# Peptides against a protein of PDB entry 6PSE: the designs that were tried, part 126

Target 1, 78 residues: chain A of PDB entry 6PSE
Amino acid sequence: PSEEEEYARLVMEAQPEWLRAEVKRLSHELAETTREKIQAAEYGLAVLEEKHQLKLQFEELEVDYEAIRSEMEQLKEA

## One batch from the design tools (peptide; made by RFdiffusion4, then SolubleMPNN)

Design b2_p26_1_s1 (from b2_p26_1, 10 letters changed)
Fold by OpenDDE base, seed 3:
Structure b2_p26_1_s1 (fold): chain B 78 residues (1-78), chain C 78 residues (1-78), chain A 26 residues (1-26)
Amino acid sequence: as target 1 above (78 residues)
Amino acid sequence: as target 1 above (78 residues)
Amino acid sequence: PVAAALAKLPRPPADEAFLRKILAEA
């Protein structure tokens, strides 16, 4: 039998004490997994912010680069 | 009583049929939350890759900028 | 002042290992 089928049988045949323990276990795992999900989402947002700041710096450098390129072009043509 | 205390009492006093249903509910929520956690992690890594590519482009532009700046400085001093 | 811009570059996030761990253990 698959692990899923065996687990299903275990749940069906289990005594109330085991079922209460399983509810507690699953509740704990759900809380932990939820915390990790939120943490992963927060990390993703932090990386997005870093990327945004880098993009702003890149755009500033592009402006400076074009200014120098234009000035140099003018000097060469004079 | 707090919602946590009320839930704890419900679990303690519940019949096996309710407990089995609760195990099923929690298992489903755990599976869903796990999937969402994985999706959040995948998204975060994708943004990291985008940031890395942007950083490489920034570094390339910086090299070009310094080259032009140096050339222009030499032209002005000649 | 490119040197100043370099000093302000964002660091790789320290959380990358955490995200990779999530996927590795999935």
Scores: peptide ipSAE 0.418, ipTM 0.826, DockQ to the pose 0.108
Fold by OpenDDE base, seed 2:
Structure b2_p26_1_s1 (fold): chain B 78 residues (1-78), chain C 78 residues (1-78), chain A 26 residues (1-26)
Amino acid sequence: as target 1 above (78 residues)
Amino acid sequence: as target 1 above (78 residues)
Amino acid sequence: PVAAALAKLPRPPADEAFLRKILAEA
């Protein structure tokens, strides 16, 4: 039998006291997992913003680089 | 009374059929939230890798920019 | 100017350890 089937049988045959304890356990795990999910999402968004700022800086440097490259090419051809 | 206190009273006074249904509900929500947490973590790590690659490209371009800047400065002083 | 741009680069991924822990425990 799968662990899921065994757990389902346990829940079906359980006494009210065990069921109340299981509700409490699951509620606690759900709260912790939800907190971790939110934290992971917040971290992901922060990294996205940092990546975006880095991309803007990269694009600015590309413009400056092409300007100097073009000027130097003109000087070498003269 | 807080929602938490009301829920605690509901669990304490609930019939076994309600408790079994609540265990099933919480188990389902925990499974979904766990999946979403994992997805958020995977996405966050992917963005971190992209940011790292972009940073390496930026540093490479900076080296190239300084090389051209230095060469052009030498040409202008000659 | 380039050196000033480097000072504004994104911070190191301090959150990476947390994300990896989530996946390792999954």
Scores: peptide ipSAE 0.415, ipTM 0.827, DockQ to the pose 0.109
Fold by OpenDDE base, seed 1:
Structure b2_p26_1_s1 (fold): chain B 78 residues (1-78), chain C 78 residues (1-78), chain A 26 residues (1-26)
Amino acid sequence: as target 1 above (78 residues)
Amino acid sequence: as target 1 above (78 residues)
Amino acid sequence: PVAAALAKLPRPPADEAFLRKILAEA
């Protein structure tokens, strides 16, 4: 039998005291996992914002670069 | 009483059938939340990699920009 | 102008280890 099947059997045959303890355990794990999920999501969003800001700076530098390149080209032709 | 206290009381007074159902519910929610947590982590790492690549491109452009800027400065002084 | 632009660059991924830990323990 798989671990899942064995666990299912355990739950079905368990006494109320064990079941109450299991509810408590699962509730705790769910709360922790939920917190971690939220933290991971928040971090992902923060990195996304950082990437966005970097992209804006990159695009601004590209504009400045092209401006100087064009000016340089004009000076060399004169 | 808080919702937490009321829930705790419910668990303590619950019948085995309810407890088994609650274990099943919590197990399902935990599995889903765990999957979402993993997905959030994977996404965050992907964005980090994208940001890193963008940073490398930015730094390369900075080098090129400074080269042209310096050349331009020299030409204007001559 | 380049020096000024560099001042607000994205910070290093301080929490990368956290994300990697999540995946490693999955």
Scores: peptide ipSAE 0.416, ipTM 0.827, DockQ to the pose 0.138
Fold by OpenDDE base, seed 4:
Structure b2_p26_1_s1 (fold): chain B 78 residues (1-78), chain C 78 residues (1-78), chain A 26 residues (1-26)
Amino acid sequence: as target 1 above (78 residues)
Amino acid sequence: as target 1 above (78 residues)
Amino acid sequence: PVAAALAKLPRPPADEAFLRKILAEA
């Protein structure tokens, strides 16, 4: 039997006191996991924003680079 | 009383059948939330890697830009 | 222009350790 089946059997055979304790445990873990999930999502969004800003800067530099390259080419051919 | 206190009272007064159902519900939510947390973390790390690669490209372009800028300045002053 | 761009660069990946911890403990 899988661990899931074994756990399910445990829950079915458990006394009310154990069940209440398990509800409390699971509630606690769910709250913590939810908080961590949200935090991870917030971090992901922050990094995404930073990446976006960096991309904009990169594109700006590319434009400047091409401008200078073009000007230099013209100067060399003059 | 807070919602937390009210829920706690509900759990204390609940029948075993309700408690088993609540364990099942919480287990399901925990599993889903855990998966989502992991997914958020994976996404965040992927974006971090992308940002890092972009930064390297940016730095390379900066070097090239400065090289051309310097050459341009020399040509203009010659 | 380069100096200005550098001044606006993103901060270091300060949150990486947290994300890696999540995956390591999964």
Scores: peptide ipSAE 0.418, ipTM 0.828, DockQ to the pose 0.109

Design b2_p26_1_s2 (from b2_p26_1, 8 letters changed)
Fold by OpenDDE base, seed 2:
Structure b2_p26_1_s2 (fold): chain B 78 residues (1-78), chain C 78 residues (1-78), chain A 26 residues (1-26)
Amino acid sequence: as target 1 above (78 residues)
Amino acid sequence: as target 1 above (78 residues)
Amino acid sequence: PVAARLARLPRPPADEAFLKRILAEA
């Protein structure tokens, strides 16, 4: 049987004391996992915002670069 | 009493049928939250990589821009 | 002016390390 099937049988045959302990264990793991999920999401969002700002700066620099490039081209052709 | 204390009392007084249902509920939520945590981590790393590549492109453009700016300055002073 | 528009530095390695740890433990 799969681990999932074995666990399901364990839960079905378990005494109340084990079940209460399992609820406590799962609650703890859920809380920790939830905290980690939120933290990961916060990091991702922060980086996304930073990337967006960087993209804007990059686009501004591209405009400035093309302006100077164009001026340079004109000067060299004159 | 806090929600945590109230929940703790509920678990202590609960019947085996409720406890088994709660184990199933928590197991399901833990599985979902774990998946979401992984997805958040994958997304965060992807954005980090994108930001890094964009930063490199920005730095390359800065070098090119300063090169043209310097050349332009030299041409105007000659 | 370009130097004044310096881009945000990459996130600290701790953030990346945390995310990688999550995936490594999965």
Scores: peptide ipSAE 0.396, ipTM 0.835, DockQ to the pose 0.111
Fold by OpenDDE base, seed 1:
Structure b2_p26_1_s2 (fold): chain B 78 residues (1-78), chain C 78 residues (1-78), chain A 26 residues (1-26)
Amino acid sequence: as target 1 above (78 residues)
Amino acid sequence: as target 1 above (78 residues)
Amino acid sequence: PVAARLARLPRPPADEAFLKRILAEA
């Protein structure tokens, strides 16, 4: 039998005291997992914002680079 | 009474049938939340890698920019 | 130097370590 099937049998055959303890355990794990999920999502969004800012700065540098490159070309041709 | 205290009382006074249903509910929510946590972590790491690649490209462009800027300064002073 | 134009430093390695831990526990 799979672990899932064995766990299902345990839940069906368990006494109320075990069931109450299991509800408490699962509630605790759910709370922790939820907190970690939110934290992971917040980190992802923060990195996205940093990447976006870096992209804007990269594009600004590209504009500056092309301007200087063009001016340099004109100076060399004069 | 707080919602937590009311929930605690409900768990203590609940019949086995309700407790089994609650274990099933919490197990389902935990499984979904765990999957979402993993997905958030995978996405965050992917964005981190993209940001790192963009940073490298930015630094390469900066080197090229400073080289042209320096050469242009020399040409203007001649 | 153009590097001074960067508004923010890269994300701290602690964040990456946290995300990697999540995946390692999966």
Scores: peptide ipSAE 0.394, ipTM 0.834, DockQ to the pose 0.112
Fold by OpenDDE base, seed 3:
Formats: sequence, structure tokens, C-alpha cells
Structure b2_p26_1_s2 (fold): chain B 78 residues (1-78), chain C 78 residues (1-78), chain A 26 residues (1-26)
Amino acid sequence: as target 1 above (78 residues)
Amino acid sequence: as target 1 above (78 residues)
Amino acid sequence: PVAARLARLPRPPADEAFLKRILAEA
């Protein structure tokens, strides 16, 4: 039998005391997993914002670079 | 009483049928939250890598810009 | 640096390590 089928059988045959303990265990794991999910999402969002600001700075520098490059090229042609 | 205390009381007084249903509910929520946590982690790492690559590109462009700026300054002084 | 404001460095390795741990435990 699959692990899922075995677990389902265990739950079906379990005593109330085990079931209460399992509810407690699952509740705890769910809370921890939820916290980690939120933390990961917050990290991603923060980095995304930083990346966006960096992108803007990069684009500004590209404009400045092309301006100087073009001016340099003109000076060398004259 | 707090929601936590009320829930704890419910679990303590619940029949086996309710407890089994609650185990099933929590198991499903845990599975879904786990998948979401993984997705959040993958996204976070992807954004981190993109930001890192962008930072490297920015630094390279700064070096190139300063080189042209310095050369331009020398040409104007001569 | 050319930019008046220096670009912020990538997030600390600890953050990356956390995310990698999540995936490793999956």
C-alpha cells in the first residue's frame, strides 16, 4: 500500500487521544510552514523592490554612458 | 475566551468523526501551504539571482563610463 | 561611482541560505 493509504488507515483506526495529538501536531506544522512561506514572500518582495531601484539607476547610467560615448565619437571625428 | 482556547476546548470535546475530519482538513492545508512555501522560495531565489546579475552589469558599466569620462577629460585638457 | 547614490548590494547570504534550506527540505 502507498504511504497515503497507510496513513489514511491509521487515521481511520486511531483512538481519540491519538487523533487529538495529531490535530495538535498538524496545527503546529501548519503554523510553522505558514510563517516560513510569509518570510520567503517578504524576502522576494524586498529584493524585487531593490532590483527595481537598481534597474532605474542602471538605465540612467546607460543614458549618461551613451551621451559621453557619442560626444567622444564626435570629438574624434572633428 | 480566546479563539485558541475555544478551539482547544472543541478538540478536547470532539467526537472521533470530527477529529478525523479535522486531521484531513489540516493535512490538506499543510500540503497546500507547503507547495506555496516552496514556490515563494523559488521565486525569492530567482529574484535574488536577477538582482545579482544586474548589480554586476551595473558595476561593469560604471567602469566603462569612468574610462570614457577620463579619456574625454584628457582630450579636452590637451 | 558615477551614480550619486550607490546601488544597494544583493541581500545577505543568510537570506539566500534560508530560501535554499526550504527547497532542500522539500
Scores: peptide ipSAE 0.397, ipTM 0.835, DockQ to the pose 0.111
Fold by OpenDDE base, seed 4:
Structure b2_p26_1_s2 (fold): chain B 78 residues (1-78), chain C 78 residues (1-78), chain A 26 residues (1-26)
Amino acid sequence: as target 1 above (78 residues)
Amino acid sequence: as target 1 above (78 residues)
Amino acid sequence: PVAARLARLPRPPADEAFLKRILAEA
């Protein structure tokens, strides 16, 4: 049987004391995992915002670059 | 009492059937939250990499821009 | 002018390390 099936059997056969301990364990892990999930999401959003700002700056620089390139090309052709 | 204290009391007084159901519920939530945490982490790392690449591109463009700007400045001064 | 509009430095590697840890433990 799979580990999941074995665990399910364990839960079915477990005594109340074990079950209470397992509830406590799972509750703790869930709380920690939830906190980490939120933290990871916050980090991702922060980086996304920074990336967005950088993208805007990059696009502005591209415009400026093309303007100067074009002007210089015109000067060289004259 | 806090919600945590109330929950703790509930767990202590709960029958095995409730406890087994709670283990199942918590296991499910933990699995989902874990998956979401991993997904958030993967996304965050992807955005970080994208930001890094964009930063490199920006810096390269800046160098090119300054080169052209300098050359054009010299041409205008001549 | 170009330097003045540069984006801030990348986030500290601690954030990346945290995310990588999450994936490593998965």
Scores: peptide ipSAE 0.397, ipTM 0.835, DockQ to the pose 0.111; fails the geometry check

Design b2_p26_1_s3 (from b2_p26_1, 9 letters changed)
Fold by OpenDDE base, seed 3:
Structure b2_p26_1_s3 (fold): chain B 78 residues (1-78), chain C 78 residues (1-78), chain A 26 residues (1-26)
Amino acid sequence: as target 1 above (78 residues)
Amino acid sequence: as target 1 above (78 residues)
Amino acid sequence: PVAARLAELPGPPATEEDLRRILAEA
């Protein structure tokens, strides 16, 4: 039998005390998993912001680089 | 009474049929939340990789920029 | 909704190591 089928049988045959304990366990795990999910999302957003700032800096540097490259080319041709 | 206290009372007074249904509900929510957590983690790692690649490109451009800047300065002083 | 959940975080954001752990344990 699959683990899912065995668990289903356990739940069907369980006494109220076990069922209450299982509700408590699952509630706790759900709360923890929810917290971890949120933390993962926060990390992702933080990295996105860092990437965005880096992209802006990169684009500014590209502009400056092209300006100097152009000036250099003009000086070499003069 | 707080919602938490009311829920706790509900669990304590609930019949086995309600408890089994609650176990099923919580199991389903836990599975969904777990899936979402994994997805959030995968997303965060993907963004991190993108940022890392951008950083490498930025550092390469900085090196090239400084090289041209230095050459330009030498040409102006010669 | 994301901003609202962020305000209720019980701790700091996950680290890269945390994300890798989450995936490894999945």
Scores: peptide ipSAE 0.377, ipTM 0.839, DockQ to the pose 0.358; fails the geometry check
Fold by OpenDDE base, seed 2:
Structure b2_p26_1_s3 (fold): chain B 78 residues (1-78), chain C 78 residues (1-78), chain A 26 residues (1-26)
Amino acid sequence: as target 1 above (78 residues)
Amino acid sequence: as target 1 above (78 residues)
Amino acid sequence: PVAARLAELPGPPATEEDLRRILAEA
């Protein structure tokens, strides 16, 4: 029997006092997990924004680099 | 009375059948929320890794850019 | 243990849209 099946049997056979305690436990865990989910989402979006800004800076530097590289190449070929 | 207080009273006064249904509901929501949390964390980690790789590329390009800039400056001053 | 939990996921990782939805619903 799986842990899930054993848990299901426990819930079916449980007394009201145990069930009330289990509702309280699950409510608490759900609240904590929900908070953690939101925090993970916020962090992920923050990192995404940082990556986007870094990408823009990188592309700007690439343009500047290619400009100087091209000028240098022209001077060496002359 | 707050919704939390009303819910607490409901749990205290509830019949076993309602409590079992509530345990089932909360277990389902907890499982879904946990899945979403893990998925969000995985996404954040992936973006973080992408940002890290981009940062390394940016720093490498900065080194190359400064090398060419310095060489160009030396040629112009000669 | 995080890697083990990731292996147990029933679906693909979240997308940017998923994260935005999570925050919008919060």
Scores: peptide ipSAE 0.407, ipTM 0.845, DockQ to the pose 0.377
Fold by OpenDDE base, seed 1:
Formats: structure tokens, C-alpha cells, sequence
Structure b2_p26_1_s3 (fold): chain B 78 residues (1-78), chain C 78 residues (1-78), chain A 26 residues (1-26)
């Protein structure tokens, strides 16, 4: 049987004391996992914003680079 | 009493049938929350990699830009 | 620990909208 099936059987055959402990355990894990999920989401959005800002800076530098390149090309042709 | 205290009391006084149902509910929510957490982490990692590649390109452009800027400065001083 | 996860491996990674939804529901 799969681990899931074994766990299901355990739950069905468990005594109330075990079930209460399991509810407590699962509640704790759910709370922790929820916090981690939120943190992961916050981090992901933060990195996205950083990438976006970097992209803007990159595009600005490209414009500046082309301007200087063009000016230098004109100077060298003179 | 706080909601937490009320819930704790409910768990302590609950019948086995309710406890089994609660274990099932919590297990389901934990599984879903875990999946979302992993997906969020994967997204963050992907964006981080994209940002890293962009940073490398940006740094290369900065080098080229400074080279041209310096050359232009020398030409203008002559 | 990966094998210990009861949740199935996710399909495609989350989108920006998914993350915003997570935070909105928090």
C-alpha cells in the first residue's frame, strides 16, 4: 500500500488521543507552511521588482551608449 | 476566550468522527499550501536567474560604455 | 525530504499573479 493509504488506515483506526495530537501537529505545520508560502511570495515579488529596475537601468544605459557611440563616430569621421 | 482557546477546547471535547474529519481537512489544506509554497519558490528562482543574466549583460555594457566615454574624453581634450 | 512531501509536485511555476493572490489572501 502507498504511504497515503497507510496513513489513511492509521487515521481510521487511531484512538482519540492520537487524533487530537495529529490535529495539533497538522495545525502547526499548516501555520508554518503558510508563513513560508507568504515569505516565498514576498521574496519572488521583490526579486521581480529588482529585475524590473535593472531592466530600466539597462535600457537607459543602452540609450546613453548609442548616443556616445554616434557622437564618437561623427568625431572620427571629421 | 481567544479563538485559539476555543478551538483547543473544541479539539479536546471532540468526538473521534469530528477529529478524523479535521485531520482530513488539515491534511488537504497542508498539501495545497505546500504546493503553492513550492510554486512560489520556483517562480522566485526563475526570476532570480533572469535578473542574474540581465546583470551580466548590464555589466558588459558598462565596460563598453566606459571605454567609449574615456576615449571620447581623450579626444575632446586634444 | 522531497520524497516525504505528501503534496504532488507542482506543474508549471507560479506566475506573478499567483504571488499577488497569495499575498492578497494573507
Amino acid sequence: as target 1 above (78 residues)
Amino acid sequence: as target 1 above (78 residues)
Amino acid sequence: PVAARLAELPGPPATEEDLRRILAEA
Scores: peptide ipSAE 0.405, ipTM 0.844, DockQ to the pose 0.506
Fold by OpenDDE base, seed 5:
Structure b2_p26_1_s3 (fold): chain B 78 residues (1-78), chain C 78 residues (1-78), chain A 26 residues (1-26)
Amino acid sequence: as target 1 above (78 residues)
Amino acid sequence: as target 1 above (78 residues)
Amino acid sequence: PVAARLAELPGPPATEEDLRRILAEA
């Protein structure tokens, strides 16, 4: 049987004490995983904002660069 | 009592059928939350890589810009 | 490794909307 089927059988055959312990374990893991999920979401959005700000800076520099490059090109061709 | 204390009491007093149902519920929520956490982490890593590539491009452009700016400044001061 | 575990999960990676939803529901 699959691990899922074996686990399901274990749950069906388990005594109340084991089941209560399993509820406690799963509740703890769920709480931790939920916290980690939220942290991952916060981090992802922070990096996204940083990327956006960097892109704006890049685009500003690109405009300035092309302006100087164009001016230099015009001077060299004259 | 707090909601946590009430829940703990419910778990302690519950019959095996309720406990098995609760294990199933928590397992499902844990699986979903785990999936969401991992997906959030993958997104964050992808954006982080994009930001890093953008930063490299920005630094390359900055070098080129400063080179042209310096050359132009030297020409204007001559 | 992380890459192997990620490949085992169904569905595409999260979107910006997914992250915003996670935070809105928290």
Scores: peptide ipSAE 0.407, ipTM 0.845, DockQ to the pose 0.371

Design b2_p26_1_s4 (from b2_p26_1, 10 letters changed)
Fold by OpenDDE base, seed 2:
Structure b2_p26_1_s4 (fold): chain B 78 residues (1-78), chain C 78 residues (1-78), chain A 26 residues (1-26)
Amino acid sequence: as target 1 above (78 residues)
Amino acid sequence: as target 1 above (78 residues)
Amino acid sequence: PVAARLARLPRPPATEEDLKAILAEA
């Protein structure tokens, strides 16, 4: 039997006191998992923003590099 | 009364059929929230790796840029 | 918990909007 089927049987056969305790347990775990989900999402957005800023800096440096490279090439050919 | 206190009273006064349904509901929400948490964490890690690769490329370009800048400065001073 | 272990691993969100959607659902 799968763990899901065993858990489903446990829930079906459980006494009200166990069910109330299980609701409390699941509510607690849901609250914690929700907090962790939010933290993971916020972290992901922060990293995306950092990557975007780094990409902009990289593109600016590429422009400056090509300018100096072109000037250097012209000086060496003259 | 707070929503938490009202919910606690509902759980305490609920029939077994409602409690079983609530366990199923909370289990479903916990499973979904867990998937979303994992999904966000995996994506955040992927973006972090992309940012790290971009940082390495930026540092390589910065080295090349400083090399050309230094060479050009030397040529202009000679 | 059993419910967490039974959750199947999803594909990571592809866009910033997907991450924003996760935040909006919270």
Scores: peptide ipSAE 0.202, ipTM 0.809, DockQ to the pose 0.638
Fold by OpenDDE base, seed 3:
Structure b2_p26_1_s4 (fold): chain B 78 residues (1-78), chain C 78 residues (1-78), chain A 26 residues (1-26)
Amino acid sequence: as target 1 above (78 residues)
Amino acid sequence: as target 1 above (78 residues)
Amino acid sequence: PVAARLARLPRPPATEEDLKAILAEA
């Protein structure tokens, strides 16, 4: 029998006390898993913002680099 | 009464049929939330990897920029 | 989905190790 089938049988044959305990357990795990899910999403968003700021800095540096490269090329040709 | 207190009372007074249904509901929500948590984690890691690659490119450009800047400064002073 | 959640969230922190731990648990 699969674990799913065994668990289903257990739930069907369980006494109210076990069922209440299982509701409590599942509620706790759900709350914890929900918190972890949110934390993971929040981290991802923070990294996205950092990446965006880094991209802006990179683009600014590229502009400055090309300006100096062009000026140097002109100086070497003159 | 708080929603938490009302829910707790409901669980304590509930019949086995309701409790089994609640176990099923919570199990389903837990499975779904777990899947979403994993997806959030995978996304966060992907963004982190992208940021890391961008940082490496930025650092390489900084090195090249400083090299050209220094060469240009030497040419202007000579 | 994940994209919708990210759009709603402000900007809090967590570590790479936390994400790896989440994946390891699964």
Scores: peptide ipSAE 0.199, ipTM 0.806, DockQ to the pose 0.224
Fold by OpenDDE base, seed 1:
Structure b2_p26_1_s4 (fold): chain B 78 residues (1-78), chain C 78 residues (1-78), chain A 26 residues (1-26)
Amino acid sequence: as target 1 above (78 residues)
Amino acid sequence: as target 1 above (78 residues)
Amino acid sequence: PVAARLARLPRPPATEEDLKAILAEA
């Protein structure tokens, strides 16, 4: 049987004391996992923001580059 | 009493049938929350890779920019 | 736990909207 099936059987056959303990365990794990989920989301958004800022800087540099390129082209033609 | 204290009392006084149902509920929520956490992490990693590639492109452009800037400076001095 | 491991099975990739949704529900 799969681990899931074995766990399901355990829950079905478990005594109240075990069930109470399992509820407490799962509640704790859920709380922790929820916190971690939020942290992961926050991190992802932070990285996204960093990428966005870098993109803006890149685009600014492209503009400056084209400006100098154009000016240099004019100087060479003179 | 806080909601936490009330929930704790409920768990302590609950019948086995309720406890089994609660274990199942919590297990389901934990599984979903875990999946969402992983998804967030995977997305963050993807964005990191994109940011890295953008950084490389930025650095290449900086090199080209400085080359043209230097050449233009020389032309203006002549 | 078993439930957590089962949740790690292959699935579609996440999007920016998914991250925002996670935070909105927090």
Scores: peptide ipSAE 0.211, ipTM 0.808, DockQ to the pose 0.667; fails the geometry check
Fold by OpenDDE base, seed 5:
Structure b2_p26_1_s4 (fold): chain B 78 residues (1-78), chain C 78 residues (1-78), chain A 26 residues (1-26)
Amino acid sequence: as target 1 above (78 residues)
Amino acid sequence: as target 1 above (78 residues)
Amino acid sequence: PVAARLARLPRPPATEEDLKAILAEA
């Protein structure tokens, strides 16, 4: 049987004390996993902001670069 | 009583059928939350990689910009 | 509120290692 089927059988045959303990365990794991999920999302958001700021700087530099490049090209054509 | 205390009492007084249903519910939520956590982490890593690539492009552009700037400055001084 | 949440995160900002750690615990 699969682990899932074995676990399902265990749950069906378990005594109330075991079931209560399992509810407690699962609740704890769910809380922790939820916290970690939120933290991961917050990290991602922070990096997105950093990337956005970097993108703005990059775009500003592109404008300046193209301006100088164009000026230099004009000088070469003259 | 707090919601937590009320829930705890419910678990303590619950019949096995309710407890089994609760284990099933929590297991399902845990599985979904775990998936979402992983997805959040993967997303964060992807954004970090994007930021890194952008940083490399930015640094390359800085080098090119400074080269042209210096050349232009030399022409102005001549 | 989002800024306040981010303020609670470890410094420096998110690193690849931090995210990988979350993945490793999954």
Scores: peptide ipSAE 0.201, ipTM 0.803, DockQ to the pose 0.204

